# Ledger of designs, part 33: peptides against a protein of PDB entry 4XPM

Target 1, 160 residues: chain A of PDB entry 4XPM
Amino acid sequence: VMLHSKNVKGFLENTLKPYDLHSVDFKTSSLQSSMIITATNGGILSYATSNNDVPKNSINEINSVNNLKMMSLLIKDKWSEDENDTEEQHSNSCYPVEIDSFKTKIYTYEMEDLHTCVAQIPNSDLLLLFIAEGSFPYGLLVIKIERAMRELTDLFGYKL
Target 2, 67 residues: chain B of PDB entry 4XPM
Amino acid sequence: DIKGTIAFDTHGNVIESTGVGSQRIEDIGDLSKVTLDAEGFAQVQGDSLLVHLYKRNDITLAVYTSA

## One batch from the design tools (peptide; made by RFdiffusion4, then SolubleMPNN)

Design b1_p11_5_s1 (from b1_p11_5, 4 letters changed)
Fold by OpenDDE base, seed 4:
Structure b1_p11_5_s1 (fold): chain B 160 residues (1-160), chain C 67 residues (1-67), chain A 11 residues (1-11)
Amino acid sequence: as target 1 above (160 residues)
Amino acid sequence: as target 2 above (67 residues)
Amino acid sequence: SFIDELLEALF
Protein backbone atom coordinates (compact mmCIF):
# COMPACT_ATOMS: atom_id res chain seq x y z
CA VAL B 1 0.00 0.00 0.00
CA MET B 2 1.39 3.33 -1.07
CA LEU B 3 1.92 5.73 1.78
CA HIS B 4 0.49 9.19 1.20
CA SER B 5 0.14 12.19 3.49
CA LYS B 6 -3.20 11.03 4.83
CA ASN B 7 -1.85 7.56 5.39
CA VAL B 8 1.19 8.92 7.20
CA LYS B 9 -0.95 10.82 9.67
CA GLY B 10 -3.01 7.74 10.38
CA PHE B 11 0.11 5.66 10.75
CA LEU B 12 1.56 8.05 13.30
CA GLU B 13 -1.70 8.08 15.21
CA ASN B 14 -1.57 4.31 15.44
CA THR B 15 1.93 4.45 16.91
CA LEU B 16 0.54 6.43 19.84
CA LYS B 17 -1.27 3.40 21.16
CA PRO B 18 0.06 1.83 24.34
CA TYR B 19 2.33 -1.14 23.98
CA ASP B 20 0.89 -4.38 25.29
CA LEU B 21 3.10 -7.41 25.79
CA HIS B 22 0.05 -9.63 26.14
CA SER B 23 0.69 -9.58 29.85
CA VAL B 24 -1.95 -8.29 32.21
CA ASP B 25 0.72 -6.99 34.52
CA PHE B 26 2.46 -4.69 32.07
CA LYS B 27 1.10 -1.95 29.87
CA THR B 28 2.65 1.33 28.82
CA SER B 29 1.10 4.73 28.52
CA SER B 30 0.34 6.18 25.13
CA LEU B 31 3.07 8.08 23.39
CA GLN B 32 2.76 11.81 23.83
CA SER B 33 3.62 12.41 20.21
CA SER B 34 4.84 10.72 17.06
CA MET B 35 6.41 12.72 14.28
CA ILE B 36 8.10 12.60 10.93
CA ILE B 37 10.55 15.47 10.63
CA THR B 38 13.22 16.54 8.19
CA ALA B 39 16.76 15.53 8.98
CA THR B 40 18.02 18.78 7.49
CA ASN B 41 16.06 21.39 9.41
CA GLY B 42 13.95 19.49 11.90
CA GLY B 43 10.80 20.67 10.20
CA ILE B 44 7.66 18.73 10.98
CA LEU B 45 6.15 17.00 7.97
CA SER B 46 3.56 15.05 9.92
CA TYR B 47 2.69 14.51 13.56
CA ALA B 48 0.21 12.95 15.95
CA THR B 49 -0.40 13.68 19.62
CA SER B 50 -2.27 11.85 22.33
CA ASN B 51 -3.60 15.06 23.83
CA ASN B 52 -6.70 15.51 21.72
CA ASP B 53 -8.79 17.47 24.18
CA VAL B 54 -7.30 20.80 23.20
CA PRO B 55 -9.63 22.82 20.99
CA LYS B 56 -8.42 23.25 17.45
CA ASN B 57 -6.99 26.61 16.52
CA SER B 58 -6.88 27.61 20.16
CA ILE B 59 -4.00 29.42 21.75
CA ASN B 60 -3.21 26.29 23.71
CA GLU B 61 -3.02 24.23 20.55
CA ILE B 62 -0.72 26.75 18.93
CA ASN B 63 1.53 26.71 21.96
CA SER B 64 1.55 22.93 21.93
CA VAL B 65 2.49 22.82 18.27
CA ASN B 66 5.20 25.37 18.86
CA ASN B 67 6.55 23.21 21.64
CA LEU B 68 6.67 20.24 19.30
CA LYS B 69 8.50 22.34 16.75
CA MET B 70 11.09 23.31 19.31
CA MET B 71 11.54 19.76 20.51
CA SER B 72 11.87 18.45 16.98
CA LEU B 73 14.50 21.04 16.18
CA LEU B 74 16.47 20.30 19.33
CA ILE B 75 16.35 16.56 18.76
CA LYS B 76 17.35 16.97 15.13
CA ASP B 77 20.31 19.07 16.18
CA LYS B 78 21.44 16.51 18.72
CA TRP B 79 20.90 13.71 16.22
CA SER B 80 22.97 15.43 13.58
CA GLU B 81 25.68 16.10 16.11
CA ASP B 82 25.75 12.46 17.17
CA GLU B 83 25.81 11.29 13.56
CA ASN B 84 29.12 13.11 13.29
CA ASP B 85 30.48 11.69 16.54
CA THR B 86 31.86 8.16 16.49
CA GLU B 87 31.91 7.96 20.26
CA GLU B 88 28.23 8.82 20.53
CA GLN B 89 27.40 6.19 17.97
CA HIS B 90 28.87 3.58 20.30
CA SER B 91 27.11 4.77 23.43
CA ASN B 92 24.21 3.07 25.13
CA SER B 93 21.98 5.70 23.54
CA CYS B 94 22.63 4.48 20.01
CA TYR B 95 21.22 1.33 18.45
CA PRO B 96 22.48 0.38 15.01
CA VAL B 97 19.83 -1.55 13.17
CA GLU B 98 19.30 -3.08 9.78
CA ILE B 99 15.94 -3.11 8.08
CA ASP B 100 15.86 -5.25 4.98
CA SER B 101 19.05 -4.20 3.21
CA PHE B 102 19.25 -0.74 4.78
CA LYS B 103 21.19 0.34 7.83
CA THR B 104 20.11 3.08 10.21
CA LYS B 105 20.51 4.09 13.84
CA ILE B 106 18.07 4.62 16.67
CA TYR B 107 19.00 7.21 19.27
CA THR B 108 17.40 7.66 22.68
CA TYR B 109 17.36 11.11 24.23
CA GLU B 110 16.05 12.30 27.53
CA MET B 111 14.32 15.63 27.14
CA GLU B 112 13.56 17.03 30.56
CA ASP B 113 11.17 14.47 32.05
CA LEU B 114 10.33 12.87 28.70
CA HIS B 115 11.75 9.82 26.99
CA THR B 116 12.38 10.26 23.30
CA CYS B 117 13.83 8.22 20.50
CA VAL B 118 14.63 9.17 16.94
CA ALA B 119 15.77 7.30 13.88
CA GLN B 120 16.56 8.18 10.32
CA ILE B 121 14.23 6.48 7.90
CA PRO B 122 16.67 4.43 5.83
CA ASN B 123 18.41 6.29 3.03
CA SER B 124 16.07 9.26 3.44
CA ASP B 125 16.06 12.87 4.55
CA LEU B 126 13.43 12.02 7.14
CA LEU B 127 13.51 11.18 10.83
CA LEU B 128 10.90 9.29 12.81
CA LEU B 129 10.52 10.68 16.32
CA PHE B 130 8.68 9.26 19.33
CA ILE B 131 8.08 11.24 22.50
CA ALA B 132 6.86 9.42 25.57
CA GLU B 133 6.48 9.93 29.29
CA GLY B 134 9.37 9.10 31.56
CA SER B 135 7.64 5.91 32.60
CA PHE B 136 8.03 4.46 29.10
CA PRO B 137 11.08 2.16 29.14
CA TYR B 138 13.78 3.07 26.65
CA GLY B 139 14.34 -0.52 25.61
CA LEU B 140 10.74 -0.91 24.63
CA LEU B 141 10.70 2.48 22.96
CA VAL B 142 13.57 1.36 20.73
CA ILE B 143 11.76 -1.82 19.77
CA LYS B 144 8.64 0.18 19.04
CA ILE B 145 10.32 2.64 16.71
CA GLU B 146 12.23 -0.11 14.92
CA ARG B 147 9.03 -1.99 14.23
CA ALA B 148 7.37 1.22 13.11
CA MET B 149 10.12 1.97 10.63
CA ARG B 150 9.69 -1.46 9.10
CA GLU B 151 6.23 -0.32 8.07
CA LEU B 152 7.50 2.83 6.37
CA THR B 153 9.27 1.21 3.43
CA ASP B 154 7.52 3.60 1.06
CA LEU B 155 9.54 6.41 2.61
CA PHE B 156 12.87 4.64 2.25
CA GLY B 157 15.09 6.70 0.02
CA TYR B 158 12.87 9.76 0.21
CA LYS B 159 14.84 12.90 -0.55
CA LEU B 160 13.69 16.47 -0.06
CA ASP C 1 5.62 -18.87 41.83
CA ILE C 2 6.66 -15.92 39.73
CA LYS C 3 7.23 -12.84 41.84
CA GLY C 4 8.20 -10.53 39.01
CA THR C 5 10.06 -10.05 35.77
CA ILE C 6 12.55 -7.76 34.07
CA ALA C 7 13.26 -7.74 30.37
CA PHE C 8 16.22 -5.71 29.15
CA ASP C 9 18.30 -5.26 26.03
CA THR C 10 22.03 -5.44 25.40
CA HIS C 11 22.38 -1.80 26.39
CA GLY C 12 20.94 -2.49 29.80
CA ASN C 13 17.79 -0.57 29.02
CA VAL C 14 14.53 -1.89 30.39
CA ILE C 15 11.99 -3.33 28.00
CA GLU C 16 9.44 -4.36 30.61
CA SER C 17 9.20 -4.99 34.32
CA THR C 18 6.53 -6.49 36.56
CA GLY C 19 6.11 -7.32 40.21
CA VAL C 20 9.26 -7.34 42.27
CA GLY C 21 11.22 -6.83 39.08
CA SER C 22 9.97 -3.27 38.89
CA GLN C 23 11.72 -2.61 42.18
CA ARG C 24 14.93 -4.35 41.19
CA ILE C 25 15.93 -2.56 38.00
CA GLU C 26 19.35 -2.07 39.51
CA ASP C 27 19.91 -5.82 39.19
CA ILE C 28 20.34 -5.43 35.43
CA GLY C 29 23.96 -4.48 35.86
CA ASP C 30 24.81 -7.76 37.52
CA LEU C 31 22.41 -9.89 35.51
CA SER C 32 23.92 -8.68 32.26
CA LYS C 33 27.25 -10.16 33.33
CA VAL C 34 25.92 -13.65 33.98
CA THR C 35 27.23 -16.34 31.66
CA LEU C 36 24.46 -18.17 29.87
CA ASP C 37 24.53 -21.70 28.53
CA ALA C 38 24.26 -22.63 24.88
CA GLU C 39 20.49 -22.38 25.06
CA GLY C 40 20.63 -18.89 26.53
CA PHE C 41 19.64 -19.95 29.99
CA ALA C 42 20.99 -19.40 33.50
CA GLN C 43 19.84 -19.38 37.09
CA VAL C 44 21.10 -17.05 39.77
CA GLN C 45 20.32 -17.29 43.44
CA GLY C 46 19.83 -13.95 45.12
CA ASP C 47 18.62 -13.20 48.63
CA SER C 48 15.31 -15.02 48.97
CA LEU C 49 14.58 -15.15 45.26
CA LEU C 50 15.75 -17.28 42.39
CA VAL C 51 16.35 -15.51 39.09
CA HIS C 52 15.77 -17.39 35.86
CA LEU C 53 17.51 -15.81 32.89
CA TYR C 54 16.45 -16.35 29.31
CA LYS C 55 18.23 -14.64 26.45
CA ARG C 56 17.18 -14.69 22.84
CA ASN C 57 17.67 -12.21 20.01
CA ASP C 58 19.61 -9.79 22.22
CA ILE C 59 16.79 -9.59 24.76
CA THR C 60 17.22 -10.96 28.26
CA LEU C 61 14.24 -11.92 30.37
CA ALA C 62 14.77 -12.29 34.10
CA VAL C 63 12.06 -14.13 35.99
CA TYR C 64 12.06 -13.84 39.76
CA THR C 65 10.64 -16.79 41.64
CA SER C 66 10.71 -18.18 45.11
CA ALA C 67 13.55 -20.58 45.67
CA SER A 1 3.55 -21.51 30.63
CA PHE A 2 3.64 -17.89 31.65
CA ILE A 3 7.34 -17.72 30.87
CA ASP A 4 6.76 -19.06 27.40
CA GLU A 5 4.05 -16.51 26.83
CA LEU A 6 6.34 -13.68 27.85
CA LEU A 7 9.09 -14.97 25.62
CA GLU A 8 6.75 -15.18 22.68
CA ALA A 9 5.59 -11.65 23.33
CA LEU A 10 9.12 -10.27 23.42
CA PHE A 11 10.84 -12.35 20.78
Scores: peptide ipSAE 0.108, ipTM 0.914, DockQ to the pose 0.240
Fold by OpenDDE base, seed 5:
Structure b1_p11_5_s1 (fold): chain B 160 residues (1-160), chain C 67 residues (1-67), chain A 11 residues (1-11)
Amino acid sequence: as target 1 above (160 residues)
Amino acid sequence: as target 2 above (67 residues)
Amino acid sequence: SFIDELLEALF
C-alpha cells in the first residue's frame, strides 16, 4: 500500500514536533521544515513547515516556498555528489544505516545557519529532508530522521 | 551533585546537553579520545568538575559533577 | 538513580 499525498503530508507535519527527552530536562525546537523530495531532480513532492504565522498568498509565503525549493535543490545536489564520492561517504557527515535489511545513508549538511539532514528512503528515488534551527543538535537530528525513516516502509522501493 | 550532561555520537555530534554541559560542547573532542573500561565507563577529572562517561549503543553520555 | 533514568531516556 502506497502512502497517499495526504498521509505523507500529515506524517511530515508530525515530524515537525519538537523532540522531548522523557524524564530529562532537554527539549528541542520544532523542525523548521520536513520534506520528501526526488533524488533525481530535488523536486518537492511533499513538505511541512512550522511557520504557521505566514499569511497565505503573501509575499512572505512565496519567499518561504521559494527558499525551500532552493534548499531542497542544493541539498539534493550535495547528496548526489556525496553518493558518488567514496571519501564523502566516509566523512563525519555521513551515517550509514540499515533498516529492515535495506542500507541507506544519512547526511548532515550545514545550510547557512540551519542544520539539515537528508536520507534516501531505502531503495527509492525519494529523499527525506529535515531542516532545523542551528540550535538543533546534529546527533539528535540524525536519530530523528532515522526513526522517521523507519515509519516510511510504504515508500521503500518507490521508483519514479 | 550533577551539574550538567552531554550526550554525543561516534561522530562527535551532540545528541543532547543540559546544565554546564551545554557550555562545554568543546569537551567532546577530548572526551571522545578517552579509553573506556570493559563496562563502557570512565571518569575524567576536569578543571573543577568530574566527568563521568558512559557509552552504550555508540552513544556516549558525559555527566558533569562537582569535584 | 538519575543516571539510570537519563540513560533510559537516551538509549
Scores: peptide ipSAE 0.109, ipTM 0.914, DockQ to the pose 0.241
Fold by OpenDDE base, seed 2:
Structure b1_p11_5_s1 (fold): chain B 160 residues (1-160), chain C 67 residues (1-67), chain A 11 residues (1-11)
Amino acid sequence: as target 1 above (160 residues)
Amino acid sequence: as target 2 above (67 residues)
Amino acid sequence: SFIDELLEALF
């Protein structure tokens, strides 16, 4: 199935849901945001946010979008730096993974009080980015984004 | 009776925690060094709690019990 | 068991 803009948006919205461990004693919060951004400039191609109670076209909405843009740029820059840093690629903040014979890396970044993780969609110019509350465990966040990327095979190899 | 749990990955990052496990995240450092048997299992006595370790596919689950 | 359930949920 070809991924269209509408499908991508819906996909990202679905990633916002709490990770279900099917346990009785553990429950996560929803992701704060989920985005696909460009690896080149950190531009947001698609995004979803759990904070959708803000009035549309309000100043608060604009500010929230601008905040996402800022975070996207910051994370892209950090990612770019780490991709050129062997030591960072061997830190506990980097998870090398292989999906359908494609290799990529998942990075975790602390952004103020937020937990974030980002991964290059294999062989593409795109990054998948999750932003969660600080209470969201990094280990689980990594698992979540890896599983999400496995559903984005249509974007593998996507070049801008 | 399970008092809590901690699940963590090979990087020492938490996957989930419950009960007393949520208060013992610092145990991950020591737990990660425990040698598991062929079935990926170990037991570690710690103070008043017994820790049952289960590892499968790069995920370690620590279950805390009173005995 | 609860442990088995949790393991299956994680793995």
Scores: peptide ipSAE 0.106, ipTM 0.914, DockQ to the pose 0.238
Fold by OpenDDE base, seed 1:
Structure b1_p11_5_s1 (fold): chain B 160 residues (1-160), chain C 67 residues (1-67), chain A 11 residues (1-11)
Amino acid sequence: as target 1 above (160 residues)
Amino acid sequence: as target 2 above (67 residues)
Amino acid sequence: SFIDELLEALF
């Protein structure tokens, strides 16, 4: 069973929530963006952003969406290269993980002043992509995307 | 009296940091080399602070206290 | 203890 578009959007919006450690004084910012994109060409299938203070259809919104499109394409390209590079797959920026007997990889990428991580949804043509501020720790970002991906079992094996 | 904390993964990437730990991320390199006991615990004296190390499920937590 | 509580919060 495949998730409906509205359910995917709501899921991505929920991933934007910051991490809050209640026992100590530690709280992250919200994710800047959360997206599901195609592994083939980096096309955005669904996205959520914390920058919602911009009026809809305004020039600023259009620019922000265009920026997301650019970032998704760039990250997809880097991911594609790394998936064909054994050395990069063994670098410190690659986390091999297994979810319900499905193997995938989580990559962390520095994009200017932003911290990003991307992972192929197991056995699918889809990538889950998180974009955060530079203050968001990479180790936590990896944990976050792994846990999020565990909730997307309906998309496992999805082919375009 | 905890002065700060750092949690990091097996790649040396930060998971969380607080207090003085936020200013001592560079300690991860050395802390990752510390030999832990069978329960995943160790203590290391560094400058004016004592570091309490706890490792579980491939996550290491360093707690900085006065000593 | 506080340390135990902190560990449980992280793990």
Scores: peptide ipSAE 0.108, ipTM 0.913, DockQ to the pose 0.240

Design b1_p11_5_s2 (from b1_p11_5, 5 letters changed)
Fold by OpenDDE base, seed 5:
Structure b1_p11_5_s2 (fold): chain B 160 residues (1-160), chain C 67 residues (1-67), chain A 11 residues (1-11)
Amino acid sequence: as target 1 above (160 residues)
Amino acid sequence: as target 2 above (67 residues)
Amino acid sequence: SIIDELLKALF
């Protein structure tokens, strides 16, 4: 089944759901945002946000969207730098992973008080980006994005 | 008699924390250096709590107990 | 064990 834009949006919305680890009485907040952006320019191709209480076309909504655009650009830039930096690729903020036969990396970035992680969808020009509150642990965020990426096989190899 | 937990990955990043574990994130540095047995287990006496360490699938879980 | 339960919850 091919992943179309509408399906991508729904997928991203589902990634917003929190972890509830009943076995250890631990529960996270929902992700603030989940996005697919271009690795080239940081342009947002699809996104979902958990803040649905803001009226559409309101000033607050516009500001929030603009903030997402800014964050995506900043994260893309940092990602691009790190992809060309051996030292950064060996930091605790970089997780090399392999999905099937495809290699990629997950990076964690602190953006102001937010916890973010980003990963290149294997062999593609696309990045998957999660933005969470500072209370969302990085280790769990990494697990979350890796699992999510495994569900995006239709986008593997996608070139702009 | 679990007082709290910390789970962390091989990078030392937190996966989850509960109870007193949430107040002892700084312990990860030392806990990550503990040598585990063949079963991926160790016990470490802390300041006032006993720490039970479990490692499996590159995830370390520290369980804090009173004894 | 508790770690097994955690792993089950995570994955």
Scores: peptide ipSAE 0.671, ipTM 0.947, DockQ to the pose 0.141
Fold by OpenDDE base, seed 3:
Structure b1_p11_5_s2 (fold): chain B 160 residues (1-160), chain C 67 residues (1-67), chain A 11 residues (1-11)
Amino acid sequence: as target 1 above (160 residues)
Amino acid sequence: as target 2 above (67 residues)
Amino acid sequence: SIIDELLKALF
């Protein structure tokens, strides 16, 4: 089944939902943003944000989107550096994972007061990127993005 | 009787924290070094709280109780 | 077990 652009958008919107762990009475905030970007130049192919109080096409919305563009570019650059750095790949900020025999890595990055994590969609030119508040634990963020990536098999091997 | 919890992964990063556990994130360093039994259990006496440790599927859960 | 319930909630 082909994953169309509107389906990708809906998928990303669904990832924004918080974790609610009733067993220990723990609940997170929603993700601030969820994006699919290019690994080559950090261009945004699709995105979702929890900040939906801003009127559409307003200057405030444009500024918010521009901020996402800047963050995606910066994170792509850091990711590119780390993919060529053995030391960074063995830090506590890097999680090697395997999905259906495809190997990839999840990286966590502090961006100002935000918690982010990024992972290359296996064998593709695409990155999945989550941006959360600083209160969102990194360990849980990693679990979240791994589970999300397992649902994006249609994008495995996607080349620009 | 649970006063709080901390769950963390093999990298020492927090998965969740509640109650007194939220104020004791620094305990992860020591808790990660505790030797567990064959079932993945251990108990560690703290300053005033007892810590019940459970490890399964690369996740460690620390449960803080008064006894 | 509390850890089993946590794992079930996480995954």
Scores: peptide ipSAE 0.669, ipTM 0.947, DockQ to the pose 0.140
Fold by OpenDDE base, seed 1:
Structure b1_p11_5_s2 (fold): chain B 160 residues (1-160), chain C 67 residues (1-67), chain A 11 residues (1-11)
Amino acid sequence: as target 1 above (160 residues)
Amino acid sequence: as target 2 above (67 residues)
Amino acid sequence: SIIDELLKALF
């Protein structure tokens, strides 16, 4: 089964939903953005955002999209550097994980006042990227993106 | 009665925090060093609070209650 | 236990 663009978009939209931990009366905000980007140059293949209060095709919407493009590029660059740095791969900002015998890494990056995490979809040229408010704890963000990647098996091994 | 909670992972990063736990994130450093029993449980006496510590599946949960 | 409930909520 192959994921089509609408299926991917819908998936990303669903990842925006907050965690609601009833056991401890803890609830997060929604993710600000969720994206699939290319590992090669940070190009956005698909994205979802919780900021839907901006009129369609407005200047503000365009600026928001441009902001996402900039962030994705910056994060891709940082990710690329870290993938070539053994020391960075052993920092507390890097989580080695294994999904269905495929190994990948989850990185957490602070971008101004935002909390972000990014992970290479196993054996692919794609990165999954979550952007959240600063109130979203990193440990939970890591759990969230790992679980999300487990739902993207159709993209494992995807090459551009 | 629970006054707050902190959950954190093996990297010391917060998973969740509530109540007084949200103001005691710095406790993670010390809490991560506490020796747990066979069931992954320990109790640590703090200032005016008692910390109930649970660890399972690489996740540690600290529950703060009155001493 | 509370830890079990947390794990259940997370996963």
Scores: peptide ipSAE 0.631, ipTM 0.945, DockQ to the pose 0.141
Fold by OpenDDE base, seed 4:
Structure b1_p11_5_s2 (fold): chain B 160 residues (1-160), chain C 67 residues (1-67), chain A 11 residues (1-11)
Amino acid sequence: as target 1 above (160 residues)
Amino acid sequence: as target 2 above (67 residues)
Amino acid sequence: SIIDELLKALF
C-alpha cells in the first residue's frame, strides 16, 4: 500500500498521540506538531498539529502556520550543519539508526522551550520532524520517531 | 514499594521518569557507570533510597525503593 | 519483570 498525500496527513496526525506507559504510571502529552519537510529547503510538505482549536483563516492560524514554517527552516538548517560536522554526529544528540538495511540519523534539538527531533527518511530528500513540549523526554522522543520512520518505507529513496 | 523510576538510553537521555525519579535525573550520570551482572542487574544504595538497576536492549531502568 | 513490561509498552 503506497502512502499518498492524504494518507501522509493521517499518518502524521496519528503520531501526535501521547505515549501511555501505564506499566510505570507514565504518560506524555501529545506532540505539538508532526511534519514532513524537505531536506533541501525546509519546506513543509505535510504537517499535523495538536492545536486544532484555532479558527481557520484566522490571524492566529496564519501565525501558527508561519511559526511552523520558521521552525522547520531553522531545524533544517541545524540538521544540515550537523550532517556536515563529524563532531556533532558523535554527540549525544545524534542517534545513528538502521531501518531495513537503510542507515539514517536522529537528531534532538532544543527549540526555545520545546523539545524537537528530526530524522532524514532513508536515502530521501525528506525529513520527519516532531515538536513536543519540554516535558517530553528526549529518549522517548527518539524512540517515537524511529518507530514512526519504520512506517514510512514508501518514502525511502524519495527524491524531489 | 516503588517510590519512583527513571528509564534512560545509552546517550543518557531520559525515556521516562516517575515519582522521586523525576527529581533525581542528575543520578543518570552515576547510574550509567554502574557495572551490572550477567543478567543486567545491580543494586545501588543511595541516601535514603535503594536503586534497583535493570538494563536490557540498550535501555536502563532505575527503580527507587525504600532502603 | 518491570523492565520487560516497560519494553513491551515502548515497542
Scores: peptide ipSAE 0.670, ipTM 0.947, DockQ to the pose 0.140

Design b1_p11_5_s3 (from b1_p11_5, 5 letters changed)
Fold by OpenDDE base, seed 3:
Structure b1_p11_5_s3 (fold): chain B 160 residues (1-160), chain C 67 residues (1-67), chain A 11 residues (1-11)
Amino acid sequence: as target 1 above (160 residues)
Amino acid sequence: as target 2 above (67 residues)
Amino acid sequence: SYIDELLKALF
């Protein structure tokens, strides 16, 4: 089964949805952004953002996309460093996980006042990246990205 | 009467918080050290509140009540 | 109850 670009975009848009526990007094904000980027150079292959108020093709939209490009590159670089650092892999910011016998890691990174989470799609050259407001708990963000990763089996083993 | 809650993972990172729990995130350090029974339960008296601890899988839930 | 619903949602 092939995962087409439109399907990936729709998937990422769906990940933006907040948690809302109707039976209890707990809910989160929406994710600011959700992206699939290359592990090689941090290039964005697909993305979704909760900011839908910016006019299309406007300078503001261009600036926002460029900001995402910058953040993706920075996070990719930090991820690459940590993948080569045993100490960082044993910090509280690293969650080793296993999905269908494939091992990967989830990293949490503070980006200014934003909470981010990144994980390599198993055996692939791709990273899944979530960007949330600072009010979004890291523990929940990790759970969210792990569950999302389990739905991306079509991308497991994808090489550029 | 529940006054608040904190849920946290094995890394001590918050999953959710409500009520007074949102103001007591610093309790996670001590709560994570509490020994739970075979059913993953414990009670800890703290300040003027009683903390009920429930752990299942890799998630610990702390429920703050009076008395 | 509140606690049961929360446990169901989180666990």
Scores: peptide ipSAE 0.214, ipTM 0.923, DockQ to the pose 0.205
Fold by OpenDDE base, seed 1:
Structure b1_p11_5_s3 (fold): chain B 160 residues (1-160), chain C 67 residues (1-67), chain A 11 residues (1-11)
Amino acid sequence: as target 1 above (160 residues)
Amino acid sequence: as target 2 above (67 residues)
Amino acid sequence: SYIDELLKALF
């Protein structure tokens, strides 16, 4: 099994696009960040961010990336704890889902003023992580990540 | 004459909201308890607004209109 | 109608 960085990066960038109801007056903001991280260590394998106003290799970019690393690690740790906690798996923050006969869970986590959701790519060592502004509704965020994960079938079963 | 909307999932989490619906997120608790007909529809008279409920595929849409 | 458009968009 091989990860194709270019394809994954492009996919994540596409997930940043806002939810837009073309026929009605409702549109979300873009996702702040979209990442694929390891379930084992919380390491970032690929990421995309809507914060594109920062020059590359600038101090601000480095700080932004470091912040993503911190957030990914924190969310991974929380996810790991919840995966070993039956009670947490039955809370409103956990959505059991099934994709093509593969079972996984979507978790929503509030991180300060941000809305986040994370899901294990089925039978893999990978997590898909969305970070959005607080104005992004959780229910819609769950729908978004579920639909995105359905397009990552090539990563199902991926092991490190 | 639509005054606003709220869409929410089976967990009670918001999917979308517009207009007065954005200010009535707390209504989800009560709206989720409303008995729907066989087609997934219901109407509930509120304070000064009429709420039209539509449920399909585990998503409930509440549309607020004038009475 | 507006309601129909919402339903089509969400369902």
Scores: peptide ipSAE 0.215, ipTM 0.924, DockQ to the pose 0.241
Fold by OpenDDE base, seed 4:
Structure b1_p11_5_s3 (fold): chain B 160 residues (1-160), chain C 67 residues (1-67), chain A 11 residues (1-11)
Amino acid sequence: as target 1 above (160 residues)
Amino acid sequence: as target 2 above (67 residues)
Amino acid sequence: SYIDELLKALF
């Protein structure tokens, strides 16, 4: 298994696009960011960020590199904690899933006013992380990240 | 005559909402307890609206109509 | 119908 940075970057950029349910009455915003991070240290291996016309300098500005790094680390730590907590794995914030006979878990985390979703790429040392605005429904975010992971089979089993 | 919709998962988390459904997210708690038939269908009346429930693959769709 | 289209999109 090998990481191809250019291919991964393009993939993550595509995940930023709004989810279209083929319904005119319902449309989501773009993801604010999409990242592949290490499960061990929360280091960012690849990322994509939605560009905004209006500059944002709030504490929730995840377009800044420093903020992305901080968010990545915080979510990794929370994920690690939950992976060692049986009770958390049975909460409404945890979705056990199976992809091509590989088991993984999808976690949803509210980070201030942002909706986040993280999942370990099956049998790998990598996490896929989506960060969205608070208007992005968690149920749909889970579906989105599950379907995204199904396209990352080349990363299954990737070890650092 | 559809007035709105709510789609939600088995965890009670919203997948989508439209129309009056966007203002009735709190209904998910009760709707999730409704017994569905063998085809994954149920119909519930409440608040001058009729709710049509469809469940497939762990996703429940509630359609609010006038009736 | 709208219902059918939404079901197709979600399921």
Scores: peptide ipSAE 0.213, ipTM 0.923, DockQ to the pose 0.242
Fold by OpenDDE base, seed 5:
Parts: sequence; C-alpha cells; structure tokens
Structure b1_p11_5_s3 (fold): chain B 160 residues (1-160), chain C 67 residues (1-67), chain A 11 residues (1-11)
Amino acid sequence: as target 1 above (160 residues)
Amino acid sequence: as target 2 above (67 residues)
Amino acid sequence: SYIDELLKALF
C-alpha cells in the first residue's frame, strides 16, 4: 500500500515535533522542516515546516518555499556526490543503517547555521530530509530520522 | 551529586547533554578514547569533576559528578 | 535514580 500525499504530509508534520527523552530533563526544539524529495533531481514531493513565534521577513527564512527548494537541491547534490565517493561514505557524516534487511545511509550536513540530516528511503528514488536548528544534536537527529524511516516502509522500493 | 551529562554516539556526535555537560562537548574527543571495562563502564577524573562512563548499544553516556 | 532514568531512556 502506497502512501498518498495527504498521509505523507501528515507524517512529515508529526516529525516536526520536538524530541523528548522519557524520564529525563532533556528536550529539543522542533524541526524547522521535514521533506521528502526526489533523489534524481531534488524536487520536493512533500514538506512540512514549523511555525516561528517571531515573524520574519528575512530572505534567509528557512520556512520560505524558495529556501526549502534551495536547501533541497543543495543537499541532494551533496548526497549524490557522497553516494559516489567511498571516502565520504566512511566519514563521520555517514551512518550506514539497515531497516528490515534493506540497507541505506544517513548523512549529516551542516548548512550554514542549520543541522540537516538526509537518508535515502531504502531502494527508492526518494530522500527523507530533516532540517533543524543548530542546537539540535546530530546524534539525536540521526536517531530521529532512522526511526522515522522505519515508519515509511510503504515507500521502500518506490521508483519514479 | 550529578552536575551534568553527555550522551554521544560512535561517531562522536552528541545525542543529548544536560547541565555542565552542555558546556563540555569538547570532552567527547578524550572520552571516546577511554577504555571501558567488560561491563562497559569507566571512571575518569576530569577537571574538578568525576566522569562516569557507560556504554551500551553504541551509545556512550558520560555523567559528571562532584565526587 | 537519575542515572537509571537516563540509561532507561537512552539504552
């Protein structure tokens, strides 16, 4: 069963919620954005953004559609390069993971002052992309995106 | 008396930090080199604080205490 | 204890 656009949008919106460790006094900020993009051309298939309390008119507002497109393209390009670079795949920015016998990789990328994390949905033409504030720890971001991918099994093997 | 914590993965990336641990992220470099015992435990004296290290499932937890 | 809670949350 394939997920439809509305279902995917709702899923991405849920990923925006802050991470709260159970029984301990640690909580993150919300993700700034969560997206599913194409691995081929970086096109955004679905996205969700968090609301900011302070209104911003800056060109650098991450919640703007233009900025999301730019970030998507930049990250896709870097991901594509890394997927063809053995050295980059063995760096601390790459986490090989296995989900239900499907292998994929999680990459962390610093984008200006933002912490980003991207992973190919196993055997698919799709990438899951999280964008967070710099205060969001990379190690936890990796855990978050891995757990999120485990909920997207319907998209495993999806080809455009 | 716990003064703070740092949890980090095998890549040296932070998972969580609290208290004084949030100000000692740079300690991860040294802490990651510490040899743990068979139980995945070690104690290291750092600065004026004692660091208790626990490792499980490729996650290392450092607990900073006053003694 | 706090340590036990952290371990439970992280491990």
Scores: peptide ipSAE 0.243, ipTM 0.926, DockQ to the pose 0.247

